# Designs tried in a protein design run: peptides against a protein of PDB entry 3MAZ. Part 80

Target 1, 99 residues: chain A of PDB entry 3MAZ
Amino acid sequence: VLNPMPACFYTVSRKEATEMLQKNPSLGNMILRPGSDSRNYSITIRQEIDIPRIKHYKVMSVGQNYTIELEKPVTLPNLFSVIDYFVKETRGNLRPFIC
Target 2, 99 residues: chain A of PDB entry 3MAZ as posed
Amino acid sequence: VLNPMPACFYTVSRKEATEMLQKNPSLGNMILRPGSDSRNYSITIRQEIDIPRIKHYKVMSVGQNYTIELEKPVTLPNLFSVIDYFVKETRGNLRPFIA

## One batch from the design tools (peptide; made by RFdiffusion4, then SolubleMPNN)

Design b2_p24_2_s2 (from b2_p24_2, 12 letters changed)
Fold by OpenDDE base, seed 3:
Structure b2_p24_2_s2 (fold): chain B 99 residues (1-99), chain A 24 residues (1-24)
Amino acid sequence: as target 1 above (99 residues)
Amino acid sequence: SEEEERKEATRKFLESGDKAEKKK
C-alpha cells in the first residue's frame, strides 16, 4: 500500500542538494529530489574525476514508469531502478547520498 | 583498464546531464 522512496531522496531544492553534496562528499554523491512538476523528479550528482563537477538530470513520470531524460532516454519501472541505473552506468562511481 | 573504462563511462554520463533538467 505504501510507496517507499529511495534512501537518497530528499525534499530539497537544486541549490540545497548541491550544498549537501559539497559539504559531505564522503556520504555519497547522488541525490534524488522533487522536480518542478508533480510526480517528476531530478537527480543531482557531484563527481570528481578530473575536477569537481555538478550535474542535474530530469526524471519524468510516464504512466507507471520513469524516464531519465538523456540523449537516449531510458525508461525504468521505479525510482529504485533509476538510482540503480546511475550507479551501474558509472561503474559504482556514483553512490546514493545517505545522511 | 577497468579504471579507465569506469572513468570514461562516468565522463560520458556527465555529458548527458543538465540540458534536459533545465527545461521547464
Scores: peptide ipSAE 0.563, ipTM 0.852, DockQ to the pose 0.574
Fold by OpenDDE base, seed 2:
Structure b2_p24_2_s2 (fold): chain B 99 residues (1-99), chain A 24 residues (1-24)
Amino acid sequence: as target 1 above (99 residues)
Amino acid sequence: SEEEERKEATRKFLESGDKAEKKK
């Protein structure tokens, strides 16, 4: 049995993720994608406040949890919680890209 | 305002981006 992935997960490259977000900003501004190593992921976000900004975050699989690599790393129990973290930290500005 | 607070929180969070995602 394989657990489901967040709805904003897509098997795309960094470049493709950026293009997806730019093309359909109304569908959301955050994508979860495969990282360079197995069991690791990356988050790509496109936020428009003052100007459009693209940022990427590394999400590392550590044991049974996941760690978002930030200046001060944050560890969460699953990928759904990772997505939720991004949403909450930005007070709802970031929303998962649902195509 | 709540909107300004949200914008500020977002700006601050974005500053943490790319810190370790240099590897593709």
Scores: peptide ipSAE 0.564, ipTM 0.855, DockQ to the pose 0.505
Fold by OpenDDE base, seed 1:
Order: sequence, then structure tokens, then C-alpha cells
Structure b2_p24_2_s2 (fold): chain B 99 residues (1-99), chain A 24 residues (1-24)
Amino acid sequence: as target 1 above (99 residues)
Amino acid sequence: SEEEERKEATRKFLESGDKAEKKK
């Protein structure tokens, strides 16, 4: 099945993404959304360990790849890999929001 | 434990968020 965008991608604002995650936490805790400009993206997560916390990450288009802006930036070949990275780095605690 | 390791990894990952995203 050819899917041009990850299933957790939604054309929503930062605020809307936050609301989605808070409203239905059982559906996942990670959303990929359009960035503030053109070809970039942002990821919003809601993770509850001790208390619920919401964080956002910038995913920049760099050439044909994508760079997650972290203290130590990570560059990956596509958005699916970006989502996978978030899942793996958190040992599965982060899960794509699927509704 | 494995669970604590997962929590620790996640906690550290969360700490790396926000700054870059908020900045334009």
C-alpha cells in the first residue's frame, strides 16, 4: 500500500494537535503536522510518565531528507523514518495518533 | 529495569523538545 504521508499526519495547527491528543489519548500520542512555513513539519507529542507533558519538535526539509531539530540533530530519508525514530528512541512509549 | 530504562529514555527525549520548534 502506497501511503505518501504517515498515518499520524494531519493538516492541523499546533493548538488543534494538542487538543486532539488530549481528547483521545488512547488513539496515540504523536501527531505530525505542517510547519509554520512551506515544506517543513512539526511533531506534537503528549507523553505521560509522572505527569502529562506536551512537547513539540521541528522537522526540517533538507534537500531530499528531513532533519529533526534536537540537541544533536538527526537526519532521515523520509517522514516515515522520522516517525519510526520517535517510536524507537522512546522504546515504544510514543505511538502515532490514529483516528 | 526495562520499564525504568524506557521511562528514562523517554524523559530525556522530552527534554529535547520545544526550543527548536518554537523558534522561526
Scores: peptide ipSAE 0.569, ipTM 0.854, DockQ to the pose 0.528
Fold by OpenDDE base, seed 4:
Structure b2_p24_2_s2 (fold): chain B 99 residues (1-99), chain A 24 residues (1-24)
Amino acid sequence: as target 1 above (99 residues)
Amino acid sequence: SEEEERKEATRKFLESGDKAEKKK
C-alpha cells in the first residue's frame, strides 16, 4: 500500500530547493518536491553547462500515473520513472540530489 | 561529439522548463 519516494524527494519549498542545489552542486542537480496542490509535485533543476541556470517543472498526479508538464506532456507510471526520464533525456547531465 | 550532443540535449530540455510549473 505504501510506496517509497525517490531519494531526491525532499519536503522543501521552491526557494529552499534552489538553495540546496546551489550550496552543494556536487551532490546532484535535481530535486523532487511537493507541489502547490495535493498529490502534485515539482522538479527543480540547477544546471551549469555554460552558466548556472535554475528551472522548475510541474508533475501532475493523474489517476495512477504522473504527467510532466512540458510543451508535449509526458505521462509515466510512477515518480521513479519521472526521475529516470529527466536523467535519460539529458544523457545523464541531470542527477538526483542525494544528501 | 557525444559530449556536445549531451550538452545540446540538455540545453533543449531546459528550455521546456518553467512554462507550466507556475500554472495552477
Scores: peptide ipSAE 0.576, ipTM 0.856, DockQ to the pose 0.550; fails the geometry check

Design b2_p24_2_s3 (from b2_p24_2, 12 letters changed)
Fold by OpenDDE base, seed 1:
Structure b2_p24_2_s3 (fold): chain B 99 residues (1-99), chain A 24 residues (1-24)
Amino acid sequence: as target 1 above (99 residues)
Amino acid sequence: SEEEERKKATLEFLESGDKAEEKA
């Protein structure tokens, strides 16, 4: 049995994730998806503040933890914490896409 | 305002994504 994944996790490609976010912005603006390498993930964000911005972040599996590839890398114990980090750092502007 | 602060925080965070995933 697979461990539970964050609600915003979808087995989609970068392109598909972008399309999902564009089609239904009211459902959220952040998606967690499989990365190009095994055990790694990517987060796609679509934020509309002044202009629409699409960003993709690498979430690398390191041992039993995960490291978000930011200017200053952040390591967290699980994917739920990773999602929480994005939400908190943006004071709620980033919200997991729930379909 | 709280909204402006949130926007600022969001933009700053997005800018910190310098090591964003490269397009394959």
Scores: peptide ipSAE 0.503, ipTM 0.825, DockQ to the pose 0.567
Fold by OpenDDE base, seed 3:
Structure b2_p24_2_s3 (fold): chain B 99 residues (1-99), chain A 24 residues (1-24)
Amino acid sequence: as target 1 above (99 residues)
Amino acid sequence: SEEEERKKATLEFLESGDKAEEKA
């Protein structure tokens, strides 16, 4: 079964994702991108609270679920839930980049 | 305040990251 990808998914490099977020911060501050292999992904975030911060997170495919590589790992059923988790945990400060 | 707590929660969450591999 093929499911659509989240709207903030782009086939871009780590560097390019950072540049996209810096160029158009009004469009969002979170990008989902391919990881080291076809099964895994990475999240790039640019957040400006007191100072600008760029962070990257591994999203590992585990069975039919996905695990976010945080200090305390979180496992979710799909990539849409992964995006939602980032939004909810930051109380809306993180928003998917929509270009 | 709510704003202060939101900022704190966001910063604490971000601190747990920076584990993604370099993607060419």
Scores: peptide ipSAE 0.539, ipTM 0.861, DockQ to the pose 0.448
Fold by OpenDDE base, seed 4:
Order: structure tokens, then C-alpha cells, then sequence
Structure b2_p24_2_s3 (fold): chain B 99 residues (1-99), chain A 24 residues (1-24)
């Protein structure tokens, strides 16, 4: 049994996530979704600054932690911290997509 | 301004995206 997941977690594909964000931008602009491999995840972001931008990030499960595959990888203790990281790094511009 | 700085920070962060994106 899996522990509780962040509210912005949805069992959707990359394409579906993109469509969700495009359809309802007022609900947030960041989605956490399953990765291609079990226990790994991906984050899809749609940010509108001048022009719409769609970006995807890989979140790897490493032991008891999670590593965001950035140019300079960041390792955090849980998925909630991962979401928080995205929010903080963008000073609030990124917000979890909540239906 | 603070807003401009926030935008700048956001754009810079976004540049790190897709570097190792998942194909899910």
C-alpha cells in the first residue's frame, strides 16, 4: 500500500498531463505523474511567461529519497518536498494542479 | 521589480527542464 501522494499527483501520461494543464490553467500549472519505470515519476509544467512553455522533469526514486534530474540533481526525502522545491525555486509561479 | 525577478528565476529554472525528461 502506497503512502499518501501529493495532491497534484495523477495517474496520467505526459500527453494527458499537458492537456490537463492547457485546459484548466487556473487550477495550477504543475502535475506529478508516473514515470516510465516503476517507482519513478515525472513532473510536467506549463508556465505562461510571455509565451506558453511546457517542460518535463524526471524524478527518480533512489533508496528512500527522490532525485530531481536537473542539470545539477537535487535529492529530497519525499515527493511532497519535491513539489515544494518546484514552488520555492520559482517563487510561487509554479503551483500544483488541483482539481 | 520583484515580479520581474520572479519571472527571471522561473525562466531560469525552466531551462533546466527536459534535460533528462521521462517519456511516460
Amino acid sequence: as target 1 above (99 residues)
Amino acid sequence: SEEEERKKATLEFLESGDKAEEKA
Scores: peptide ipSAE 0.624, ipTM 0.891, DockQ to the pose 0.491
Fold by OpenDDE base, seed 2:
Structure b2_p24_2_s3 (fold): chain B 99 residues (1-99), chain A 24 residues (1-24)
Amino acid sequence: as target 1 above (99 residues)
Amino acid sequence: SEEEERKKATLEFLESGDKAEEKA
């Protein structure tokens, strides 16, 4: 069985995602969720390096690809690659939330 | 150390996300 969406995808709001990450940090610190518009998504992350940080990143569907709205936008072929990007760029400090 | 380098990389990445989702 192939998952059509990353395991850390949940149909939750920004608030709910934040609460999930805060409540069970051992399960991961990154959630993919629906964006404000169809076909768009947001990634909520929680990090506790020196101080707690909660960030929300826009993942915009562009054609058949996805663009992460960073200072320098990054375009990737699928949502799995988006998750992988967050993991790799943080050298594993970010991990998908698996509930 | 590897841990310090990982922390540094993480913080740098977070900084790159200054265009984060608008607060609503």
Scores: peptide ipSAE 0.544, ipTM 0.864, DockQ to the pose 0.539

Design b2_p24_2_s4 (from b2_p24_2, 13 letters changed)
Fold by OpenDDE base, seed 2:
Structure b2_p24_2_s4 (fold): chain B 99 residues (1-99), chain A 24 residues (1-24)
Amino acid sequence: as target 1 above (99 residues)
Amino acid sequence: SMEEERKKATREFLERGEKAEKKK
């Protein structure tokens, strides 16, 4: 049994995640999904402030922590903290996609 | 306003995604 994961985690591809966000924007605009490598993940977000923009971020498992691949990388203790970081940095604009 | 601040913060955050996941 897989350990607890954030509610916005789905075992979907980049394409599927994009489609989910586009189809039901009212359910949230951020999805956590499996990365291309073992124990790594990716976050797909869809923002529509000015124009629709879709971005994908790498979340690398490093030791017992996770590093968000940003221009200036950010390391956090768990995936829940990763999701929280995206939410807080955008003042709540980004919200986990909950089906 | 709070909304303007939210938008500003979001735009600034998006600009930090220079090391985003590469396309396949």
Scores: peptide ipSAE 0.582, ipTM 0.844, DockQ to the pose 0.523
Fold by OpenDDE base, seed 1:
Parts: sequence; structure tokens; C-alpha cells
Structure b2_p24_2_s4 (fold): chain B 99 residues (1-99), chain A 24 residues (1-24)
Amino acid sequence: as target 1 above (99 residues)
Amino acid sequence: SMEEERKKATREFLERGEKAEKKK
């Protein structure tokens, strides 16, 4: 049985996620969404420290865990941990988009 | 400051996104 998904998970496309973040930046700047592959996911972020930047990250399902496709890949046990990782690594600058 | 550290950490994190999702 699939457990509840993180609050920032939305069944949206890359384009839709970008539009959501741009339209309502006060609601957060990070969205988890389905990847092009059925069991994988992607994270879209909008960060505007210097200038507005949109980035997309692959979150690959690997066994019972998830691997964030970074220069140095990071493997975590669940999607909640993945979201937490993004938040903590950016000292809270990244916040889950809560609509 | 905390804010400067936060910005620095964020910039560094963004630089790690070399394996970002490719766009078709």
C-alpha cells in the first residue's frame, strides 16, 4: 500500500509546475511531481537569490529507496526524506509548495 | 550572517544539480 505523499506533491507536468511556482511564489518554491517514467519523480524549484532560476531534479526510484540525481547522488529512504533534504541543504530557502 | 550563510548554502546546492532533469 502506498503511503501518503508529501504535501508538495502534485500530478503536474514540468511546465505546469513552473507556472505554479511563478504564479504563487508566496506558497513555496519546491514541487514534487511525477517523472516521465512511471515510478520516478522530479523536483522543480524556483529560486531567486540573485535572479529567478528554475531547476529540475531527477528523483529515481531505486529498490525501496530514492536517489536524487545530483553531481554526487544522494540516496534516501522515502520521498519525505527527499523533501527534507532539499530544505535542510538550503537552510530553509527551499520550501515545499503548499496550495 | 545567517542570511548570507543560507544564500551561500543554496548557491552551493544549486551547483550540485549537474544531473538535473533533461528537457525534451
Scores: peptide ipSAE 0.583, ipTM 0.844, DockQ to the pose 0.549
Fold by OpenDDE base, seed 5:
Order: structure tokens, then C-alpha cells, then sequence
Structure b2_p24_2_s4 (fold): chain B 99 residues (1-99), chain A 24 residues (1-24)
């Protein structure tokens, strides 16, 4: 049984996610996508405060929670919380890509 | 300003991405 996924989740590769964000920046700048394997995920963001920069973050499935691979890892209960964390930490600068 | 605060917060957050997904 599959649980609901965030609206910015797309079954795309790193390359495809990058292209999506570059092609339509007005639709958002953050995409959640399948990781390289298993139940892990990755988040691709395109930020252009100074110059356009694309970064990819690992979101590792740990038990029933998810850990964002940052300098100091952050563990959250679900993927919705993960997306919310990225949004809140950037005061809304990062927004989920809605196609 | 609110905008400057947002930019500052964003820059600080991006600096935390030390364990980003590695290119394969």
C-alpha cells in the first residue's frame, strides 16, 4: 500500500529534474525524486539569489522516518515534513515545483 | 528588510548542504 506523496514528487532522474527546474523556474525551484536505490529519495533545488546554482540533497529512509543529509542531519517523520523543512528554513525562498 | 532576511536565511541553509547527493 502506497502513502500519499508531496506534490513536488516526480519519478524523474537527476538530469530530468534539473531540466524541469531550468525550463520553468516560475513553477517552483524544488523537486523530490526517487533516490539511486530502495526507499531513499533526493531533492533537487535551483536557487538563483546571486547566480543560478543547482544542488542535490539525499533524503535517507531510516526506519519509519527520513533523514536529510545536511552538515548536521535532520530527521523528520514523513516526506511532507521534509518538504516543509526546506521551505521554512529558507523563509519561503524554496518552493515546491508544481507542474 | 524581509527580503534580505529571506536571502540571508537561504544562503545560510545552502551552506549546510555539505552531504549533498554525489554525482554518479
Amino acid sequence: as target 1 above (99 residues)
Amino acid sequence: SMEEERKKATREFLERGEKAEKKK
Scores: peptide ipSAE 0.585, ipTM 0.846, DockQ to the pose 0.514
Fold by OpenDDE base, seed 4:
Structure b2_p24_2_s4 (fold): chain B 99 residues (1-99), chain A 24 residues (1-24)
Amino acid sequence: as target 1 above (99 residues)
Amino acid sequence: SMEEERKKATREFLERGEKAEKKK
């Protein structure tokens, strides 16, 4: 059973997440979704600064923390912090998708 | 400008996604 999750968490596939973001960009451009393995997650983002771009990030459960699989991995204490990290690093350009 | 900095930060962040979820 999952503890409270970020508002942008949806039990959707990569494909579904992409479609959601494309159909309703005004609702946000970032979705947290289940990963391929138990207790792991993925983040799908849609950014349109220059051209429309869809990207997917692995968020791995490591012990009591979560690691964002970037060139230099970033470890954070919970999924809320993960979402916050994406928002802050992009100066607010990334916003959680709220349906 | 603030907007330019925001865009720059975003572009740089996207570039960091080297170990992003692989396409299936």
Scores: peptide ipSAE 0.581, ipTM 0.843, DockQ to the pose 0.538

Design b2_p24_3_s1 (from b2_p24_3, 17 letters changed)
Fold by OpenDDE base, seed 3:
Structure b2_p24_3_s1 (fold): chain B 99 residues (1-99), chain A 24 residues (1-24)
Amino acid sequence: as target 1 above (99 residues)
Amino acid sequence: SEEEEKKEREENGRFIEEVRKASE
């Protein structure tokens, strides 16, 4: 039995995710999408500080957990926790894209 | 490449920190 996917998950490409975030920034600034390989995912974030910036994060499936590919990797039990991590680490500045 | 990926991870990490600080 599989748990539901985070609300900000969309079966879109890197390019499409970027376009979605640029087109409707008021709906959120973070999208979870399929990675190049099965069971892996990517997160696209768009945030304006000085200027709009787009970043892409790799989320690798490791066993039953997921690891965010950072200089200091972060391993979490599920995709909901992955989204929560980004929200909490940025004190809410990053918000899941909901359309 | 390995070097490009390393650079991306470092920049991605700094970005998260920058976004966090922007809310202060």
Scores: peptide ipSAE 0.715, ipTM 0.930, DockQ to the pose 0.757
Fold by OpenDDE base, seed 1:
Structure b2_p24_3_s1 (fold): chain B 99 residues (1-99), chain A 24 residues (1-24)
Amino acid sequence: as target 1 above (99 residues)
Amino acid sequence: SEEEEKKEREENGRFIEEVRKASE
C-alpha cells in the first residue's frame, strides 16, 4: 500500500505527461510521474515565456528524503514538499496539473 | 552522457529562475 501522493502525480510516461500538459494547459503545468527506476520520480513542466517550453527534472529517492537533481541539489522530506518547492520558487507560475 | 546531464541540470535551474521572473 502506497502512502498518499500529490494530486499532480500520474502513472504516465514522459511522452504522455507532455501531451497532457499541452492538451489542457488551463488545468496546470506541472506533473509528477514515475522515474526510470523504482522509488525515483520525474517532474515534467510546460511553461510559456517567449514560447512554450518543456523541461524534465529528476527527483531521486535518497534515504527517507527526495533530492531534486539541479546544479545545486535540493533535498526535501517528501514529495509534497517537492511540489511546493517548484510552486514557491516560481511565485506560483508553476501549478500542479489537476484533472 | 554525464556532460549532457550536467548541462541539462544547469539549464533546468536557469529555467526555474526565468519562470519566477516572468511573474514580475
Scores: peptide ipSAE 0.716, ipTM 0.930, DockQ to the pose 0.754
Fold by OpenDDE base, seed 4:
Structure b2_p24_3_s1 (fold): chain B 99 residues (1-99), chain A 24 residues (1-24)
Amino acid sequence: as target 1 above (99 residues)
Amino acid sequence: SEEEEKKEREENGRFIEEVRKASE
């Protein structure tokens, strides 16, 4: 069974995700992509405050939930919630990349 | 290494906070 994925999910590498965000900043600044393991994912973010910065976050599948690997881990019920978390935590400064 | 991963998680967390503050 394959459930729907967030619109900002792309089957791309870390490098490709970075390039996508750099080339079309107006389309968003956050991409969800496959992780190194089957049920894990990664999120690539590009945001400029002082200068453009690129960050990568690990999203680990834990049981039926997902955990964002942070100093203080955040566990959410699905990938849509993971994307929503980043949007809300940054008050909308982070937006899913939609092309 | 584990230490490098820990450092990355800490920096990644601080970055989210910086991005949040940028909207204020």
Scores: peptide ipSAE 0.716, ipTM 0.930, DockQ to the pose 0.774
Fold by OpenDDE base, seed 2:
Structure b2_p24_3_s1 (fold): chain B 99 residues (1-99), chain A 24 residues (1-24)
Amino acid sequence: as target 1 above (99 residues)
Amino acid sequence: SEEEEKKEREENGRFIEEVRKASE
């Protein structure tokens, strides 16, 4: 039995995630997806400031936690916290993609 | 490469900051 995943988790590729976000921006702008390695994930974000921009973040499984691969890495206890981090850090501009 | 990944992490970090500021 697997633990529940965030609602914005989809078993899609980088390309598919980008297309999903582009197609329905009103549903959210952040997707969690499988990484290239087992137990690792990636976050794809599409946000329009001046122009639409796509970014991909590596979320590495480290022990019982997860680390967002940034210049200053951020370690969190679960994937729900990872999603929450992006939402809070951007004051709600980033929202999980829910379809 | 490691250098490319470093650059991406830096840009990704700046992007989050930009998105945050866009709400102000």
Scores: peptide ipSAE 0.715, ipTM 0.929, DockQ to the pose 0.758

Design b2_p24_3_s2 (from b2_p24_3, 17 letters changed)
Fold by OpenDDE base, seed 2:
Structure b2_p24_3_s2 (fold): chain B 99 residues (1-99), chain A 24 residues (1-24)
Amino acid sequence: as target 1 above (99 residues)
Amino acid sequence: SEEERRKEMEENGRFIEEIRKASE
């Protein structure tokens, strides 16, 4: 039994995620992808304020929750909440990449 | 290194804040 994943989840590498976001910015600017270790993930975002910038965030599986690795860590109950966090914190400027 | 990781996390957090402020 496989639990559903966020629509912006893709089994791609860091490089591939970056390329996807660069090629089709109109489809969204945030991708969730597999991390280096099982059960861990990474979020890649691309946003232009002054110039286009790419950032990668580690999402660690901790118990039954997920923690976004930030100076001030953010722990959420599931991956959908992780995506929601990025959308909410940026007032909608970050949107899940949907192809 | 630990210092490099700390710096990256700091910059990552600041970027989110910048994006939020840019929407105001």
Scores: peptide ipSAE 0.722, ipTM 0.931, DockQ to the pose 0.775
Fold by OpenDDE base, seed 4:
Structure b2_p24_3_s2 (fold): chain B 99 residues (1-99), chain A 24 residues (1-24)
Amino acid sequence: as target 1 above (99 residues)
Amino acid sequence: SEEERRKEMEENGRFIEEIRKASE
């Protein structure tokens, strides 16, 4: 089964994702990218509160779901839900990077 | 290490919370 990927998914490295977000912050501040394992992914976000800060989150494939690696892990049914989670949890301050 | 991973997750979680609070 071929499922579409979120619009903010790019086959880029951690470094490339960081550069993309820094160069065009108006296009969004969140990127989904491949993890070290083909089954997993990573989320890179860039947000300025006091100063611009960049963080990376692991999204692990667990069974038919995905788990965001946090102190209190969050399990969601698909990658679209993962993106939605970050958007909702930050009240829209995080937005998918759309190039 | 496990300690480094734990610390990163804690900081990552706090960052999300900070972003949320910044909108209030």
Scores: peptide ipSAE 0.724, ipTM 0.932, DockQ to the pose 0.793
Fold by OpenDDE base, seed 1:
Structure b2_p24_3_s2 (fold): chain B 99 residues (1-99), chain A 24 residues (1-24)
Amino acid sequence: as target 1 above (99 residues)
Amino acid sequence: SEEERRKEMEENGRFIEEIRKASE
């Protein structure tokens, strides 16, 4: 049994996540998905500033926490906090994809 | 490679910053 997951979590591949975001940008621009390794995840975001750009972030399970793989790693207590981090750091421009 | 990974992380971080600034 899987514990509660963020609403933007989908069991999709990198390619599928990209397609989802491209097809329905009005539903959000951020997806949480399974990583290549069992307890790890990935965040896929699509945002247009000058042109549409897609980026993928690794979210590593470390102990009971999660670390966003960045030049300056960010460790958070749960996946909900991970989503919140992306939302607040972008002043709401990133929004979880809800379909 | 590790260098490519580091570069990607750096660019990913900058992208977040760019998105934030676009809100100003």
Scores: peptide ipSAE 0.723, ipTM 0.932, DockQ to the pose 0.777
Fold by OpenDDE base, seed 3:
Structure b2_p24_3_s2 (fold): chain B 99 residues (1-99), chain A 24 residues (1-24)
Amino acid sequence: as target 1 above (99 residues)
Amino acid sequence: SEEERRKEMEENGRFIEEIRKASE
């Protein structure tokens, strides 16, 4: 049985994700997309503080969990938790892109 | 490269922190 994916998951490239976020910032600023390898993913976020900035985060499958590649790696049980992490860590400033 | 990856992760982490602080 296939579990559902987060609503902000789209089968798009890094470039396409960036364009989506730039064109419709009101729909959210975070996209989950396939990584270069199967079972791995990437998170693309766009946020303006002083100027609009785009960042990409690698989410690696490790066993049955997922690890966000950061200086201090964060391991979570599923992709929903990964999205939740970004939302909570930014106190809601990051919101999943819903198109 | 390894150095580029390290730098990206460092900046990525700092960005998350900046976003959090901006909401306060």
Scores: peptide ipSAE 0.720, ipTM 0.931, DockQ to the pose 0.742

Design b2_p24_3_s3 (from b2_p24_3, 16 letters changed)
Fold by OpenDDE base, seed 3:
Structure b2_p24_3_s3 (fold): chain B 99 residues (1-99), chain A 24 residues (1-24)
Amino acid sequence: as target 1 above (99 residues)
Amino acid sequence: DEEERKKKMKENGEFIEEIAKANE
């Protein structure tokens, strides 16, 4: 019993996610992926501001919610909300990678 | 305007760098 995952979710490694974002930046710059042998997840982004920069953020499963490991942690009810948070907080700079 | 776009991108980038921790 598992609800659908966000469109930018891919069962890929950190390295594979980075390669996907680098190859097709026009398709988006944010990927959600599985954590290492766990129920947790990670978000990989590629921002092109001055130069291309890759960043990875841990998303911890806590009870029925998810906590984004930021300087000031943010807890949300589901993975869709996690993606929405990154999109809204960056005013659209981050967009889910759709291939 | 491209210059305006770049400015907005830089502002968003600074925001992310400020609150986010690159960890995993």
Scores: peptide ipSAE 0.078, ipTM 0.678, DockQ to the pose 0.056
Fold by OpenDDE base, seed 4:
Structure b2_p24_3_s3 (fold): chain B 99 residues (1-99), chain A 24 residues (1-24)
Amino acid sequence: as target 1 above (99 residues)
Amino acid sequence: DEEERKKKMKENGEFIEEIAKANE
């Protein structure tokens, strides 16, 4: 059973996600997308601290939870929590891309 | 400027620094 997905989820490739964020930065800077050939996902961000930088992060499905692949991995109960984590931990610097 | 970047990273929280070190 698949629950509703976060608003910033799009069935796009890494390249397409990058282009979306670059073309419309005012709509947000974070996209959730499907992983390749798996049940996993990826997060693509376009963060502008000094200059615009594109980064990608693996979100691995682990049992009933999801783990963000970081130097210090973070495990959360659902994809909504994953998005919320990126938003709150960056104090709003990251915002979901709403198209 | 590296020094300016670090300052902004601190203002956005510790997680910003961690994000900067990671990539798929």
Scores: peptide ipSAE 0.099, ipTM 0.712, DockQ to the pose 0.086
Fold by OpenDDE base, seed 5:
Structure b2_p24_3_s3 (fold): chain B 99 residues (1-99), chain A 24 residues (1-24)
Amino acid sequence: as target 1 above (99 residues)
Amino acid sequence: DEEERKKKMKENGEFIEEIAKANE
């Protein structure tokens, strides 16, 4: 059985995700998208701490879990947990982009 | 400036600093 995807998941390219976040910052600043490999994903964020900065992160499918590629990798059981982690650990600074 | 940026990063938690260092 295939579960639904997080609300901030869009089948867009890196470039398209960047444009979405730039055009409508009030709708959120975090997008989940397909990776180069169909089994993996990427997170694109737009943070405005000092100036707007676009960053991309790999979310690798590892067995039945997902690993966020950071200096200290974080492994979580599903994509919903991945999104939740980004939100909670940034104390709400990151919010899912909702069209 | 950079000092103000660091202050804001700390206010948003250590994870803000962590993700700022990474980029695909």
Scores: peptide ipSAE 0.108, ipTM 0.714, DockQ to the pose 0.084
Fold by OpenDDE base, seed 2:
Structure b2_p24_3_s3 (fold): chain B 99 residues (1-99), chain A 24 residues (1-24)
Amino acid sequence: as target 1 above (99 residues)
Amino acid sequence: DEEERKKKMKENGEFIEEIAKANE
């Protein structure tokens, strides 16, 4: 039995995630998706500071934790914490995409 | 323009700067 996933998790490709975020900005600007043929994941965001910018980040499964691949990597206990980290560290600028 | 963007990034948290520099 699969454990619950964050509400912003969708089994979509990088391209599809980008299109989802562009199509419905009011629903959120962050999507969690499967990594390429692996147990890892990726996060796609669409931040609109000056102009809309799409960026992707690797979320690597390390043991029982997850590491966000940033210049200064951050390791968290689960995917819910990963999403929460993006939200809190950006003071709410990033919000999970909820359809 | 770039200065305004940096200002907004600062207001939204220091992590936004890290996000701006990173990419898969």
Scores: peptide ipSAE 0.110, ipTM 0.709, DockQ to the pose 0.085

